Peptides against a protein of PDB entry 7MKK. Designs and how they scored, part 18

Target 1, 71 residues: chain A of PDB entry 7MKK
Amino acid sequence: SMKEKVKAKLVEIRKFVPFIRRVRIDFQDTLSKVQGHRLDALVNLLDREDVSMSSLNKIEVIIDKLRTRFN

## One batch from the design tools (peptide; aimed at target 1 L42 I62 L66)

Design b2_p19_8 (made by RFdiffusion4)
Pose (drawn by RFdiffusion4):
Structure b2_p19_8 (pose): chain A 71 residues (1-71), chain P 19 residues (1-19)
Amino acid sequence: as target 1 above (71 residues)
Amino acid sequence: EEEEEVDEMLDELLEELEE
């Protein structure tokens, strides 16, 4: 059943790509280079579909962690 | 290999955001 279980989460979880992209631009003045990079690679990854479930769960937490460190 | 590299990068990003 998992096969799909991914697609669903990626759909919901892609609604934050604009939010991340905003975080990376508005606060390019606040965050490190290696934070800017990893935030970009995060966007680039969320744009693919060979994405592991185990990495999406890591990405939902990473997002909860920036909905509250910023915003 | 690619999935491991992605997991390592995501763990490092999570540590950076928790700081």

Design b2_p19_8_s1 (made by RFdiffusion4, then SolubleMPNN; from b2_p19_8, 6 letters changed)
Fold by OpenDDE base, seed 4:
Structure b2_p19_8_s1 (fold): chain B 71 residues (1-71), chain A 19 residues (1-19)
Amino acid sequence: as target 1 above (71 residues)
Amino acid sequence: SEEEKVNKMLDELLEMLEK
């Protein structure tokens, strides 16, 4: 079901939460306030269970870009 | 809607990271 697919995707995406948190902290002095807040919001979003597949797909792209920029 | 708010935030993140 779509619900199961969403949950599976969410589990995979959540694997990167520690990475996102690390980026937020390690590069805090480089990031603008708004950038930091958005990363915080992203982490908080991933605590939720009601994230759509479309949103999760966007988050995946975001994570890829973060990995490219911040290792 | 919440979905719209989330997507807006995500789009803003993407926009920042594409610079």
Scores: peptide ipSAE 0.680, ipTM 0.919, DockQ to the pose 0.929
OpenDDE base, seeds 1, 2, 3, 5: peptide ipSAE 0.679, 0.680, 0.679, 0.680; ipTM 0.919, 0.919, 0.919, 0.919

Design b2_p19_8_s2 (made by RFdiffusion4, then SolubleMPNN; from b2_p19_8, 7 letters changed)
Fold by OpenDDE base, seed 2:
Formats: C-alpha cells, structure tokens, sequence
Structure b2_p19_8_s2 (fold): chain B 71 residues (1-71), chain A 19 residues (1-19)
C-alpha cells in the first residue's frame, strides 16, 4: 500500500539525518543563516510520522544535492 | 495546512541549494 511505501521511504530517508546534522554544523560558517535554519527545519520535519510521499521525494532530491555539494 | 507549510519549506530549500 501507499502507506507502507511511505513508511519504508521515511525509514530510508531518516538514515541521512546524521548527515544532514553534520552538514548543518560542519558548514555552519559557509551556509547562509536562512540555509542553516531550513536545514534545522528539515531535520525536525523528519521526526514526524505523517510526512507525505511527495514531501519525501522532495527530501530525497534535497539530500542528493547536499551530498553532491557537501560530501 | 501543515503539509502546505512543509512543502513550502522543502521548495525553499531546493531553491536555496540551487543558488
């Protein structure tokens, strides 16, 4: 079901939370204030259990961009 | 709605990372 797919994707995306936290802290001086704030918000968002598939897909793109730039 | 705000956040992040 879609619900199961969302749950599975959320589990996979959450594996990158430590990475996002590292980017936020390690590159704090490089990131703009707004970028840092948005990354904090992203981490907080991933604490939720009701994130939609569309949102998770966007987050996946974001993580890919972060990995390209910061890893 | 919450999801609208969520998507707004994500869209803004995408835009910022493309600068």
Amino acid sequence: as target 1 above (71 residues)
Amino acid sequence: SREEEENKLLDELLELLEE
Scores: peptide ipSAE 0.645, ipTM 0.912, DockQ to the pose 0.859
OpenDDE base, seeds 1, 3, 4, 5: peptide ipSAE 0.639, 0.642, 0.644, 0.644; ipTM 0.910, 0.911, 0.911, 0.911

Design b2_p19_8_s3 (made by RFdiffusion4, then SolubleMPNN; from b2_p19_8, 5 letters changed)
Fold by OpenDDE base, seed 2:
Structure b2_p19_8_s3 (fold): chain B 71 residues (1-71), chain A 19 residues (1-19)
Amino acid sequence: as target 1 above (71 residues)
Amino acid sequence: SEEEEVNRMLDELLKLLEE
């Protein structure tokens, strides 16, 4: 079901939370204030269980971009 | 909606990372 797919994808995306936290802290001086704030919001978002598939897909793209730039 | 708000935030973040 879509619900199960969402849950599974959320679990996979959450594996990158430590990475996102590291980017937020390690590159705090190179990130703009707004970028840092949005990364904080992203981490907080991933603590929730009511995230849609569309949102998770966007988050996946975001993580890919972060990995490209910061890893 | 809450989902719309989340998506707006994510879209903004995407834009920021593309600057």
Scores: peptide ipSAE 0.715, ipTM 0.929, DockQ to the pose 0.890
OpenDDE base, seeds 1, 3, 4, 5: peptide ipSAE 0.712, 0.715, 0.714, 0.713; ipTM 0.929, 0.929, 0.929, 0.929

Design b2_p19_8_s4 (made by RFdiffusion4, then SolubleMPNN; from b2_p19_8, 6 letters changed)
Fold by OpenDDE base, seed 2:
Structure b2_p19_8_s4 (fold): chain B 71 residues (1-71), chain A 19 residues (1-19)
Amino acid sequence: as target 1 above (71 residues)
Amino acid sequence: SEEEEVEKLLDELLKLLEE
């Protein structure tokens, strides 16, 4: 079901939370205030259970971009 | 709505990372 797919996707995306936190802290001096704040918000967002598939797909793109830039 | 707020956040992040 779509609900199960969302749950599975969320679990997979959450595996990158430590990475996002590392980017936020390790590159704190490089990130703009806005970027840092938004990364904090992203981490907080991933604590929720009601994230849509659409949002999760966007988050995946974001993570890919972060991985590209911040290794 | 909450969903709209989330989407705005994500869109903004995408925009920032496209700079």
Scores: peptide ipSAE 0.629, ipTM 0.909, DockQ to the pose 0.829
OpenDDE base, seeds 1, 3, 4, 5: peptide ipSAE 0.626, 0.626, 0.627, 0.627; ipTM 0.908, 0.908, 0.908, 0.908

## One batch from the design tools (peptide; aimed at target 1 L66 F70)

Design b2_p20_1 (made by RFdiffusion4)
Pose (drawn by RFdiffusion4):
Structure b2_p20_1 (pose): chain A 71 residues (1-71), chain P 20 residues (1-20)
Amino acid sequence: as target 1 above (71 residues)
Amino acid sequence: EEEEEIDEMLDELDEDLDEL
Protein backbone atom coordinates (compact mmCIF):
# COMPACT_ATOMS: atom_id res chain seq x y z
CA SER A 1 0.00 0.00 0.00
CA MET A 2 2.97 2.29 0.47
CA LYS A 3 3.38 2.86 -3.20
CA GLU A 4 0.80 5.48 -3.19
CA LYS A 5 1.39 6.50 0.37
CA VAL A 6 4.21 8.40 -0.99
CA LYS A 7 2.37 10.32 -3.65
CA ALA A 8 -0.02 11.68 -1.15
CA LYS A 9 2.59 13.04 1.27
CA LEU A 10 4.58 14.52 -1.61
CA VAL A 11 1.46 16.38 -2.76
CA GLU A 12 0.82 17.86 0.62
CA ILE A 13 4.46 18.28 1.47
CA ARG A 14 4.97 20.34 -2.01
CA LYS A 15 2.88 23.15 -0.66
CA PHE A 16 5.89 24.31 1.26
CA VAL A 17 8.26 24.65 -1.70
CA PRO A 18 7.28 28.38 -2.00
CA PHE A 19 7.70 28.77 1.71
CA ILE A 20 11.24 27.33 1.48
CA ARG A 21 12.11 29.35 -1.46
CA ARG A 22 11.06 32.41 0.47
CA VAL A 23 13.12 31.42 3.46
CA ARG A 24 16.18 30.98 1.26
CA ILE A 25 15.82 34.42 -0.36
CA ASP A 26 14.72 36.62 2.51
CA PHE A 27 17.41 35.25 4.75
CA GLN A 28 20.24 34.67 2.31
CA ASP A 29 21.67 37.49 4.42
CA THR A 30 21.31 35.46 7.64
CA LEU A 31 22.30 31.92 6.67
CA SER A 32 25.51 30.24 5.51
CA LYS A 33 26.35 29.14 2.00
CA VAL A 34 26.04 25.47 2.92
CA GLN A 35 22.60 26.26 4.27
CA GLY A 36 21.66 28.01 1.06
CA HIS A 37 22.87 25.01 -0.96
CA ARG A 38 21.11 22.34 1.08
CA LEU A 39 17.93 24.45 0.97
CA ASP A 40 18.15 24.53 -2.81
CA ALA A 41 18.84 20.80 -3.13
CA LEU A 42 15.80 20.39 -0.85
CA VAL A 43 13.66 22.23 -3.39
CA ASN A 44 15.22 20.34 -6.32
CA LEU A 45 14.45 17.05 -4.53
CA LEU A 46 10.86 17.86 -3.65
CA ASP A 47 10.50 18.43 -7.45
CA ARG A 48 11.22 14.75 -8.19
CA GLU A 49 9.04 11.68 -7.57
CA ASP A 50 11.57 8.91 -6.96
CA VAL A 51 11.46 10.18 -3.43
CA SER A 52 11.62 7.68 -0.55
CA MET A 53 9.08 7.69 2.21
CA SER A 54 11.98 7.60 4.68
CA SER A 55 13.27 10.90 3.15
CA LEU A 56 9.73 12.57 3.22
CA ASN A 57 9.46 11.93 6.96
CA LYS A 58 12.90 13.51 7.33
CA ILE A 59 11.41 16.48 5.17
CA GLU A 60 8.39 16.98 7.31
CA VAL A 61 10.55 17.45 10.32
CA ILE A 62 13.11 19.63 8.55
CA ILE A 63 10.19 21.77 7.53
CA ASP A 64 8.64 21.92 11.03
CA LYS A 65 12.12 22.95 12.01
CA LEU A 66 12.01 26.02 9.70
CA ARG A 67 8.37 26.98 10.30
CA THR A 68 9.71 27.79 13.78
CA ARG A 69 13.33 28.91 13.34
CA PHE A 70 12.07 31.47 10.87
CA ASN A 71 8.51 32.74 10.42
CA GLU P 1 23.53 5.29 -3.72
CA GLU P 2 21.42 8.26 -4.67
CA GLU P 3 19.01 7.58 -1.77
CA GLU P 4 21.94 7.38 0.70
CA GLU P 5 23.37 10.64 -0.57
CA ILE P 6 19.93 12.29 -0.18
CA ASP P 7 19.57 10.92 3.40
CA GLU P 8 23.06 12.22 4.35
CA MET P 9 22.24 15.68 2.87
CA LEU P 10 18.89 15.79 4.75
CA ASP P 11 20.59 14.81 8.05
CA GLU P 12 23.21 17.56 7.53
CA LEU P 13 20.39 20.06 6.75
CA ASP P 14 18.56 18.99 9.96
CA GLU P 15 21.76 19.65 11.97
CA ASP P 16 22.21 23.03 10.25
CA LEU P 17 18.62 24.03 11.22
CA ASP P 18 19.21 22.93 14.88
CA GLU P 19 22.17 25.35 14.94
CA LEU P 20 19.84 28.31 14.22

Design b2_p20_1_s1 (made by RFdiffusion4, then SolubleMPNN; from b2_p20_1, 9 letters changed)
Fold by OpenDDE base, seed 3:
Structure b2_p20_1_s1 (fold): chain B 71 residues (1-71), chain A 20 residues (1-20)
Amino acid sequence: as target 1 above (71 residues)
Amino acid sequence: SEEKKVNEMLDELLSLLDSL
């Protein structure tokens, strides 16, 4: 079901939370204040269970951008 | 909606990261 797919994708995306946190902290001085704040918000969002597939797909793109820049 | 607010935040973040 769609719900099962969302849950599975959320689990996979959550595996990148440590990476996002490391980017946020290790590159704090190269990030703008608002970029840092939004990354914090992203991490907080991933603690929730009510994230849509649409949102998770956007988060995947965000992670890809972070990996391109910082890894 | 809450989803709309989340998506707006994510869209903003996507835009901000393009400016890194």
Scores: peptide ipSAE 0.721, ipTM 0.929, DockQ to the pose 0.843
OpenDDE base, seeds 1, 2, 4, 5: peptide ipSAE 0.720, 0.721, 0.720, 0.720; ipTM 0.929, 0.929, 0.929, 0.929

Design b2_p20_1_s2 (made by RFdiffusion4, then SolubleMPNN; from b2_p20_1, 9 letters changed)
Fold by OpenDDE base, seed 5:
Structure b2_p20_1_s2 (fold): chain B 71 residues (1-71), chain A 20 residues (1-20)
Amino acid sequence: as target 1 above (71 residues)
Amino acid sequence: KKEEEEEKLLDELEELLDSL
């Protein structure tokens, strides 16, 4: 079901939460206040259980960009 | 809608990351 697919996707995306948190902290002085706030919001969003598939797909793209820029 | 707000937040984050 779509619900099961969302849950599976969320589990996979959540594996990157430690990475996102690490980027937020390690580059705190480099990131603008807005960028830092948005990263915090991203982590907080991934703590939720009601994230849509569309949002998860966007988050996956964002994580790929983070990985490219911050290893 | 909450979903629209999430999409806006994510779009803004993506745009900000493109500016790094």
Scores: peptide ipSAE 0.396, ipTM 0.837, DockQ to the pose 0.908
OpenDDE base, seeds 1, 2, 3, 4: peptide ipSAE 0.392, 0.392, 0.396, 0.389; ipTM 0.834, 0.834, 0.836, 0.832

Design b2_p20_1_s3 (made by RFdiffusion4, then SolubleMPNN; from b2_p20_1, 9 letters changed)
Fold by OpenDDE base, seed 1:
Structure b2_p20_1_s3 (fold): chain B 71 residues (1-71), chain A 20 residues (1-20)
Amino acid sequence: as target 1 above (71 residues)
Amino acid sequence: KKEEEENKLLDELLELLDSL
């Protein structure tokens, strides 16, 4: 079901939370205040259970961008 | 509205990351 797919994707995306946190901290001087705040908000968002597939797809793109820049 | 706020956050973050 779609619900199961969303839940599965959320689990996979959450595996990158430690990475996001690491980027946030290790590159704090490189990131703007706004960027840092938004990363914090992203991590908080991933604690929710009601994230849509559309949002998860966007988050995946965000993670890919982070991985490209902060590999 | 909650989803709208979520989308706004994500869209803004996408834009900000493009400027890195």
Scores: peptide ipSAE 0.506, ipTM 0.871, DockQ to the pose 0.815
OpenDDE base, seeds 2, 3, 4, 5: peptide ipSAE 0.505, 0.506, 0.505, 0.505; ipTM 0.871, 0.871, 0.871, 0.872

Design b2_p20_1_s4 (made by RFdiffusion4, then SolubleMPNN; from b2_p20_1, 9 letters changed)
Fold by OpenDDE base, seed 3:
Structure b2_p20_1_s4 (fold): chain B 71 residues (1-71), chain A 20 residues (1-20)
Amino acid sequence: as target 1 above (71 residues)
Amino acid sequence: KKEEEEEKMLNELLELLDSL
């Protein structure tokens, strides 16, 4: 079901939460205040279970961009 | 509304990251 797919996707995306937190800290001086705030918000969002598939797909793109920029 | 705010936040973050 779609619900099961969302749950599975969320589990996979959550594996990157430690990475996002690391980026936020290691590059705090490089990031703008707004960028830092958005990363914090992203981490907080991933603590929730009611995240849509569309949002999870966008988050995946975000993580890919972060990985490219920050390793 | 929460979903809309979430989507907006994610879109803004994407735009910000594209500017890095």
Scores: peptide ipSAE 0.579, ipTM 0.885, DockQ to the pose 0.844
OpenDDE base, seeds 1, 2, 4, 5: peptide ipSAE 0.579, 0.576, 0.577, 0.577; ipTM 0.884, 0.884, 0.883, 0.884

Design b2_p20_2 (made by RFdiffusion4)
Pose (drawn by RFdiffusion4):
Structure b2_p20_2 (pose): chain A 71 residues (1-71), chain P 20 residues (1-20)
Amino acid sequence: as target 1 above (71 residues)
Amino acid sequence: EFDEELDEIAEEIEEALDDV
């Protein structure tokens, strides 16, 4: 059943791509280069679909951790 | 302290990217 379980989560979770992109730009002045990079690769990855469930769970937390360190 | 927290988040992002 997992097969799809992914698609669903990626759909919901892609609603934050603009949010991340905003965080990256507004605070390019606040964050490191390696933070800028890994934030971009995060966007690039959320744009694919060969995405593991185990990584999406890591990505939900990594988002909860930016909804509160910024915003 | 805030910068350390952002580094930690960045490390977690690297782990998530390696997991794919």

Design b2_p20_2_s1 (made by RFdiffusion4, then SolubleMPNN; from b2_p20_2, 10 letters changed)
Fold by OpenDDE base, seed 3:
Structure b2_p20_2_s1 (fold): chain B 71 residues (1-71), chain A 20 residues (1-20)
Amino acid sequence: as target 1 above (71 residues)
Amino acid sequence: DEEKELEEISELIDEALKEV
């Protein structure tokens, strides 16, 4: 079901939460306030259980961009 | 709007990608 697919995708995306948290902290002094806030919001969003597949796909793209820039 | 927020996050990261 779509619900099962969403849950599976969320589990996979959540594997990158520690990475996002590390980027937020390690680069805190170089990130703008708005960039820092947006990373916090991204982590908070991934803590939720009601994230849509559309949002998860967009988050995956964001994580790929973060990985490109921040290792 | 969650999708709008994600778009904004993506745009800010795109700006960060331009930095050396």
Scores: peptide ipSAE 0.215, ipTM 0.756, DockQ to the pose 0.084
OpenDDE base, seeds 1, 2, 4, 5: peptide ipSAE 0.210, 0.210, 0.214, 0.209; ipTM 0.752, 0.752, 0.754, 0.753

Design b2_p20_2_s2 (made by RFdiffusion4, then SolubleMPNN; from b2_p20_2, 11 letters changed)
Fold by OpenDDE base, seed 2:
Structure b2_p20_2_s2 (fold): chain B 71 residues (1-71), chain A 20 residues (1-20)
Amino acid sequence: as target 1 above (71 residues)
Amino acid sequence: DEEKELEEISEMIDEAIKEV
């Protein structure tokens, strides 16, 4: 079902939460307040259970971009 | 709005990549 697919996708995406947190902390002095807030918001979003497949697909792209920029 | 927030995050990262 779509619900099961969403749960599976969320589990996979959550594997990158430590990475996102690391980016947020390691670059805290470099990031603007707004940039830091946005990364915090991304982590907070991934703590939710009601994230849509559409959002998860967008988050996947975001994570790929983060990996490109921040190792 | 979740979609708006994700767009803002994406744009932020795009700008950060552009600066490299």
Scores: peptide ipSAE 0.323, ipTM 0.806, DockQ to the pose 0.086
OpenDDE base, seeds 1, 3, 4, 5: peptide ipSAE 0.323, 0.320, 0.322, 0.321; ipTM 0.806, 0.805, 0.805, 0.805

Design b2_p20_2_s3 (made by RFdiffusion4, then SolubleMPNN; from b2_p20_2, 9 letters changed)
Fold by OpenDDE base, seed 5:
Structure b2_p20_2_s3 (fold): chain B 71 residues (1-71), chain A 20 residues (1-20)
Amino acid sequence: as target 1 above (71 residues)
Amino acid sequence: SEMEELDEISELIDEAIKEV
């Protein structure tokens, strides 16, 4: 079901939460205040269970961008 | 909205990538 797919996608994306947190900390001095806040917001969003598939797909793209920039 | 915030996050990250 779509619900199960969303749940599975969320589990996979949550594997990158430690990475996002590390980026936030390691590059805190190079990120603007708003950029840092947005990374915090991204982590907070991933703590939720009511995230749509469309949002998760967008988050995956964001994580890919972070991986490209911050390894 | 959530999607609007994600769009903003994506744009800000794009800017951060361009800065370095």
Scores: peptide ipSAE 0.318, ipTM 0.804, DockQ to the pose 0.086
OpenDDE base, seeds 1, 2, 3, 4: peptide ipSAE 0.207, 0.223, 0.222, 0.217; ipTM 0.741, 0.746, 0.751, 0.747; seed 1 fails the geometry check

Design b2_p20_2_s4 (made by RFdiffusion4, then SolubleMPNN; from b2_p20_2, 11 letters changed)
Fold by OpenDDE base, seed 2:
Structure b2_p20_2_s4 (fold): chain B 71 residues (1-71), chain A 20 residues (1-20)
Amino acid sequence: as target 1 above (71 residues)
Amino acid sequence: SDMEELEEISKLIDEAIAEV
């Protein structure tokens, strides 16, 4: 079901939360306050249980970009 | 909404990536 797919996707995406947190901290001096805030918000969003598949797909794109630049 | 927030986050993170 779509619900089960969302749950599975969320679990996979959450594996990158430590990475996002690391980017936020390691590059805190490079990132603007706004950028840092957005990364914080991204992490906070991933704590939610009501994230849609559409949202998770967008988050995946963001993570891929972060991985490209920061690791 | 979550979608609105993600859109803003995406844009700003993209900008950050471009600046780095």
Scores: peptide ipSAE 0.365, ipTM 0.784, DockQ to the pose 0.087
OpenDDE base, seeds 1, 3, 4, 5: peptide ipSAE 0.358, 0.364, 0.364, 0.325; ipTM 0.782, 0.783, 0.783, 0.752

Design b2_p20_3 (made by RFdiffusion4)
Pose (drawn by RFdiffusion4):
Structure b2_p20_3 (pose): chain A 71 residues (1-71), chain P 20 residues (1-20)
Amino acid sequence: as target 1 above (71 residues)
Amino acid sequence: EEELEELDEQAVEEIEELKE
């Protein structure tokens, strides 16, 4: 059943791509280069669909960790 | 900061609608 279980979470979770893109631009003045990079690769990855469930779970936490470090 | 708050609120509302 997991096959689809992914698609669903990616759909919900892609609603934060603009939020992340905003974090990366507004605070390019606050964060490191390697933080800028990993934040971009994060956007590039959320744009694909060969995305593991094990990574989406890691991505929901990494998002909860930015909804509160910023914003 | 206001734009970031609005984007977060919008994403939460859209996710709640998708769950319904």

Design b2_p20_3_s1 (made by RFdiffusion4, then SolubleMPNN; from b2_p20_3, 9 letters changed)
Fold by OpenDDE base, seed 3:
Order: structure tokens, then C-alpha cells, then sequence
Structure b2_p20_3_s1 (fold): chain B 71 residues (1-71), chain A 20 residues (1-20)
């Protein structure tokens, strides 16, 4: 089902939460308060279970770009 | 840093949709 696919995708994306948290720490002194908050909100978004597949796919693209640039 | 800011702006749109 789509519900099971979303759950599986969410499990995979959550593997990168530690990376996002590391970016937040590494750039904390150079990012604005708003940008820091957005990183925190991105992590919080991944803690939800009501995220659509479309949103998860967009978040995955964001994480992939972060990995390419900052990891 | 500027690239990170742009990526976070994209993320904000998704965050906003889930809060509505």
C-alpha cells in the first residue's frame, strides 16, 4: 500500500537525520536564527508520520544536495 | 552557506504544507 511505501521511505530518509543535525551544529555560528530554525524544523518534519510521498521525495532531494555540498 | 539557505527555503515550503 501507499501507506507502507511512505513508512519505508521515511525509515530510509531518517537515516540522514544525524547528518542534518551535524550541519546544524557546524554552521550554527554563520547561519541566521531563521536558517538554524529551518534545519531544526526539517528534522522535526521527519519525526512525523503524516508526511506525503511527494514531500518525502522533495526532502530526499534536499538532503542529497546537502550531502553533495557539505559532506 | 548561500546554497544551504536556498535549500532550507525549499524545505520551508514542505514544512508549511504540513502545518496547514
Amino acid sequence: as target 1 above (71 residues)
Amino acid sequence: MEELKKLLEEAEEEIKKLRE
Scores: peptide ipSAE 0.200, ipTM 0.734, DockQ to the pose 0.045
OpenDDE base, seeds 1, 2, 4, 5: peptide ipSAE 0.146, 0.192, 0.152, 0.192; ipTM 0.693, 0.731, 0.692, 0.730; seed 2 fails the geometry check

Design b2_p20_3_s2 (made by RFdiffusion4, then SolubleMPNN; from b2_p20_3, 9 letters changed)
Fold by OpenDDE base, seed 3:
Structure b2_p20_3_s2 (fold): chain B 71 residues (1-71), chain A 20 residues (1-20)
Amino acid sequence: as target 1 above (71 residues)
Amino acid sequence: MEELKKLLEEAEKEIEELRK
């Protein structure tokens, strides 16, 4: 079902939560408050159980860009 | 770091829409 697909996708994307948290910590003193809060927001979105497949796909794109452009 | 900041700035609209 679509519900099961969403759950599976959410499990896969949540594997990157530790990475996002690490970026947040490592750059906390150099990022603006708003940029830090955006990283926190990404984590908070992944803590939700009511996220659509469309939303998860968008979050995945953001995470992929973070992984590629992290510097 | 600068590229990271730019990426997060570009993602602002998407993050805000997803929070609704």
Scores: peptide ipSAE 0.247, ipTM 0.779, DockQ to the pose 0.098
OpenDDE base, seeds 1, 2, 4, 5: peptide ipSAE 0.245, 0.249, 0.203, 0.250; ipTM 0.777, 0.781, 0.738, 0.782; seeds 1, 2, 4, 5 fail the geometry check

Design b2_p20_3_s3 (made by RFdiffusion4, then SolubleMPNN; from b2_p20_3, 8 letters changed)
Fold by OpenDDE base, seed 3:
Structure b2_p20_3_s3 (fold): chain B 71 residues (1-71), chain A 20 residues (1-20)
Amino acid sequence: as target 1 above (71 residues)
Amino acid sequence: MEELKKLLEEAEEEIEELRK
């Protein structure tokens, strides 16, 4: 079902939560408050159980860009 | 760091839409 697909996708994307949190910590003193809050918001979105497949795909794109462009 | 900042700025609208 679509519900099962969403759950599976959410499990896969949640594997990157530790990475996002690490970026947040490592750059906390150099990022603006708003940029730090955006990273926190990404984590908070992944803690939700009511996220759509469309939303998860968008979050995945953001995470992929973070992984590629992280410096 | 600068590229990370730029990416987070570009993602602002998407993050806000997802929070609704």
Scores: peptide ipSAE 0.237, ipTM 0.774, DockQ to the pose 0.098
OpenDDE base, seeds 1, 2, 4, 5: peptide ipSAE 0.239, 0.240, 0.197, 0.242; ipTM 0.776, 0.777, 0.734, 0.777; seeds 1, 2, 5 fail the geometry check

Design b2_p20_3_s4 (made by RFdiffusion4, then SolubleMPNN; from b2_p20_3, 9 letters changed)
Fold by OpenDDE base, seed 3:
Structure b2_p20_3_s4 (fold): chain B 71 residues (1-71), chain A 20 residues (1-20)
Amino acid sequence: as target 1 above (71 residues)
Amino acid sequence: MEELKRLLEEAEEEIKKLRE
């Protein structure tokens, strides 16, 4: 079902929450308040239970870009 | 770091939409 697909996708994306948090911590001193807030927002979105598949797909793209462009 | 900053700037509109 779509519900099961959403749950599975959420589980997969949540695997990257520690990564996002690590980026936030490691670069806290070099990121602006706004930039830090954006990382926090990504984590907070993944803590939600009412996230749509569309939202999860978009979050995945952001995380993939973060992984690629993280330097 | 510069690429990270650019990404976070680029992601602003998407994050905003996700919060709606």
Scores: peptide ipSAE 0.202, ipTM 0.736, DockQ to the pose 0.099
OpenDDE base, seeds 1, 2, 4, 5: peptide ipSAE 0.199, 0.200, 0.202, 0.199; ipTM 0.734, 0.734, 0.738, 0.736; seeds 4, 5 fail the geometry check

Design b2_p20_4 (made by RFdiffusion4)
Pose (drawn by RFdiffusion4):
Parts: sequence; C-alpha cells; structure tokens
Structure b2_p20_4 (pose): chain A 71 residues (1-71), chain P 20 residues (1-20)
Amino acid sequence: as target 1 above (71 residues)
Amino acid sequence: EFEEEMEEIAEEIEEALEEE
C-alpha cells in the first residue's frame, strides 16, 4: 500500500516549497551558507518523485522546525 | 541558541538527502 502513500504526502508536503524558498531569500542575511545550500537541495529534492517515505517524514519535521524558527 | 538550532536543522536536511 505504501507505493501510493508516498505520492499523497509529497503532494501535501509540496505546498511548502514556496514557503521554503521565501525563508531562504528573506533570511539569506540571517543564515549560513551551508544552511542556504541545504535549503536549496531541500527544494530540489521535493521536486523529484523517487523520494523515500523515510525522508518525507524527516522533511515534515524539518518543516515544522522552520514554521517555528522563522515565521 | 538559534544558530545551534539552525545547524541541527541543516544536519537533519543532510541526513534526509543522504537517504536519496
């Protein structure tokens, strides 16, 4: 059943790509280079579909952790 | 404290990328 279980989460979880992109730009003045990079690679990854469930779960937390460190 | 939290977030992102 998991096969699809992914697609669903990726769909919902892609609604934050603009949010992340905003965080990266507005606060390029606040965050490190290695934080800028990892935030970009995060966007690039959320743009693919060979994405593991085990990583999407890590990505939901990594987002909850920015919805509250910023915003 | 915020910088440490942001480093942790970066490490978690790196772990997630390694799995792909």

Design b2_p20_4_s1 (made by RFdiffusion4, then SolubleMPNN; from b2_p20_4, 8 letters changed)
Fold by OpenDDE base, seed 2:
Structure b2_p20_4_s1 (fold): chain B 71 residues (1-71), chain A 20 residues (1-20)
Amino acid sequence: as target 1 above (71 residues)
Amino acid sequence: SDEKELEEISELIDEALKEE
């Protein structure tokens, strides 16, 4: 079902939460306050259970961008 | 909304990528 697919996708995306947290902390001095806040918001979003598939797909793109820029 | 927030996050990251 779509619900099962969303849950599976969420589990996979959550694997990158430690990475996002590392980016937030390790690059805190180089990130703007706004950028840092948005990374915090991204982590908080991934703590939720009611994230849509469309959102998860967008988050995946965001994570790929972060990986490109920050390892 | 989540969609709007994600858009803003993506835009900020795009700006960071431009600085590279």
Scores: peptide ipSAE 0.243, ipTM 0.766, DockQ to the pose 0.087
OpenDDE base, seeds 1, 3, 4, 5: peptide ipSAE 0.239, 0.243, 0.238, 0.239; ipTM 0.762, 0.764, 0.761, 0.761

Design b2_p20_4_s2 (made by RFdiffusion4, then SolubleMPNN; from b2_p20_4, 8 letters changed)
Fold by OpenDDE base, seed 4:
Structure b2_p20_4_s2 (fold): chain B 71 residues (1-71), chain A 20 residues (1-20)
Amino acid sequence: as target 1 above (71 residues)
Amino acid sequence: DKEKELEEISKLIDEALEEE
């Protein structure tokens, strides 16, 4: 079902939460307040259980860009 | 620099957050 697909996708995406948190901390002194807030909000979004597949697909792209740019 | 790179990513984050 779509519900199970969303749940599976969310589980996979959540594996990168520690990485996102690390980026937020490692670059805290160089990030603007707005940029830091956006990373915090991204982590908070992934803590929710009601995230749509559309949003998860967008978040996957975001994580891929973070991984490429922040190692 | 990393800050400038993150600005582009930040826009994508905003778009994702607007859907929730």
Scores: peptide ipSAE 0.226, ipTM 0.755, DockQ to the pose 0.774
OpenDDE base, seeds 1, 2, 3, 5: peptide ipSAE 0.213, 0.224, 0.223, 0.225; ipTM 0.738, 0.751, 0.751, 0.750

Design b2_p20_4_s3 (made by RFdiffusion4, then SolubleMPNN; from b2_p20_4, 10 letters changed)
Fold by OpenDDE base, seed 3:
Structure b2_p20_4_s3 (fold): chain B 71 residues (1-71), chain A 20 residues (1-20)
Amino acid sequence: as target 1 above (71 residues)
Amino acid sequence: SDKKELEEITKLIDEALAEE
């Protein structure tokens, strides 16, 4: 079902939450306040259980860009 | 710079957050 697909995608994306937190901390001195807030909000979003597939697909792209640029 | 790259990523984050 679509619900099961969303749940599976969410589980996979959540594996990168520690990485996002590391980016937030490692680059804290170079991040603007808004950029830091957005990374925090991204982590908080992934703590929710009602995230849409559309959002999860966008978050996957975001994580790929973070991985490319921040190790 | 890494900061400028994050500005681009910030826009994408805003788009993802707006859909919820």
Scores: peptide ipSAE 0.402, ipTM 0.840, DockQ to the pose 0.803
OpenDDE base, seeds 1, 2, 4, 5: peptide ipSAE 0.397, 0.395, 0.396, 0.398; ipTM 0.834, 0.835, 0.837, 0.837

Design b2_p20_4_s4 (made by RFdiffusion4, then SolubleMPNN; from b2_p20_4, 8 letters changed)
Fold by OpenDDE base, seed 3:
Structure b2_p20_4_s4 (fold): chain B 71 residues (1-71), chain A 20 residues (1-20)
Amino acid sequence: as target 1 above (71 residues)
Amino acid sequence: SEKEELEEISELIDEALSEE
């Protein structure tokens, strides 16, 4: 079901939360305060249980960009 | 909203990645 697919996708994306946190901290001095806040917000968003598949797909793109730039 | 939050996050992260 779509519901189960969303849950599975969320579990997979959450595996990158530690990476996002590391980017936030390791590059804090090169990011603006607002940009740092947005990375924090991204982590907080992934802590929610009601994230849509559409949002999760977009978040996956963001993570891919971060990985390209910082890892 | 979730959509609004994601849009703002995406825009600012894109700027950060571009060093803008």
Scores: peptide ipSAE 0.232, ipTM 0.769, DockQ to the pose 0.090
OpenDDE base, seeds 1, 2, 4, 5: peptide ipSAE 0.165, 0.169, 0.214, 0.163; ipTM 0.707, 0.707, 0.754, 0.707

Design b2_p20_5 (made by RFdiffusion4)
Pose (drawn by RFdiffusion4):
Structure b2_p20_5 (pose): chain A 71 residues (1-71), chain P 20 residues (1-20)
Amino acid sequence: as target 1 above (71 residues)
Amino acid sequence: EEEQDEFLDELEEEIDKLPV
């Protein structure tokens, strides 16, 4: 069943790509280079579909952790 | 998939350095 379980989460979880992209730009003045990079690779990854469920769960938390460290 | 997990663990560590 998991096969699809992914697609669904990636769909919902792609609604934050603009949010991340905003975080990266507005606060390029606040965050490190290695934080800028990893935030970009995060966007680039959410743009693919060979994405593991185990990484989407890590990404939901990485998003909850920015919805509250910023915003 | 393993490389994705390792990268996301590193990203989580960098984000935890930021204040809440």

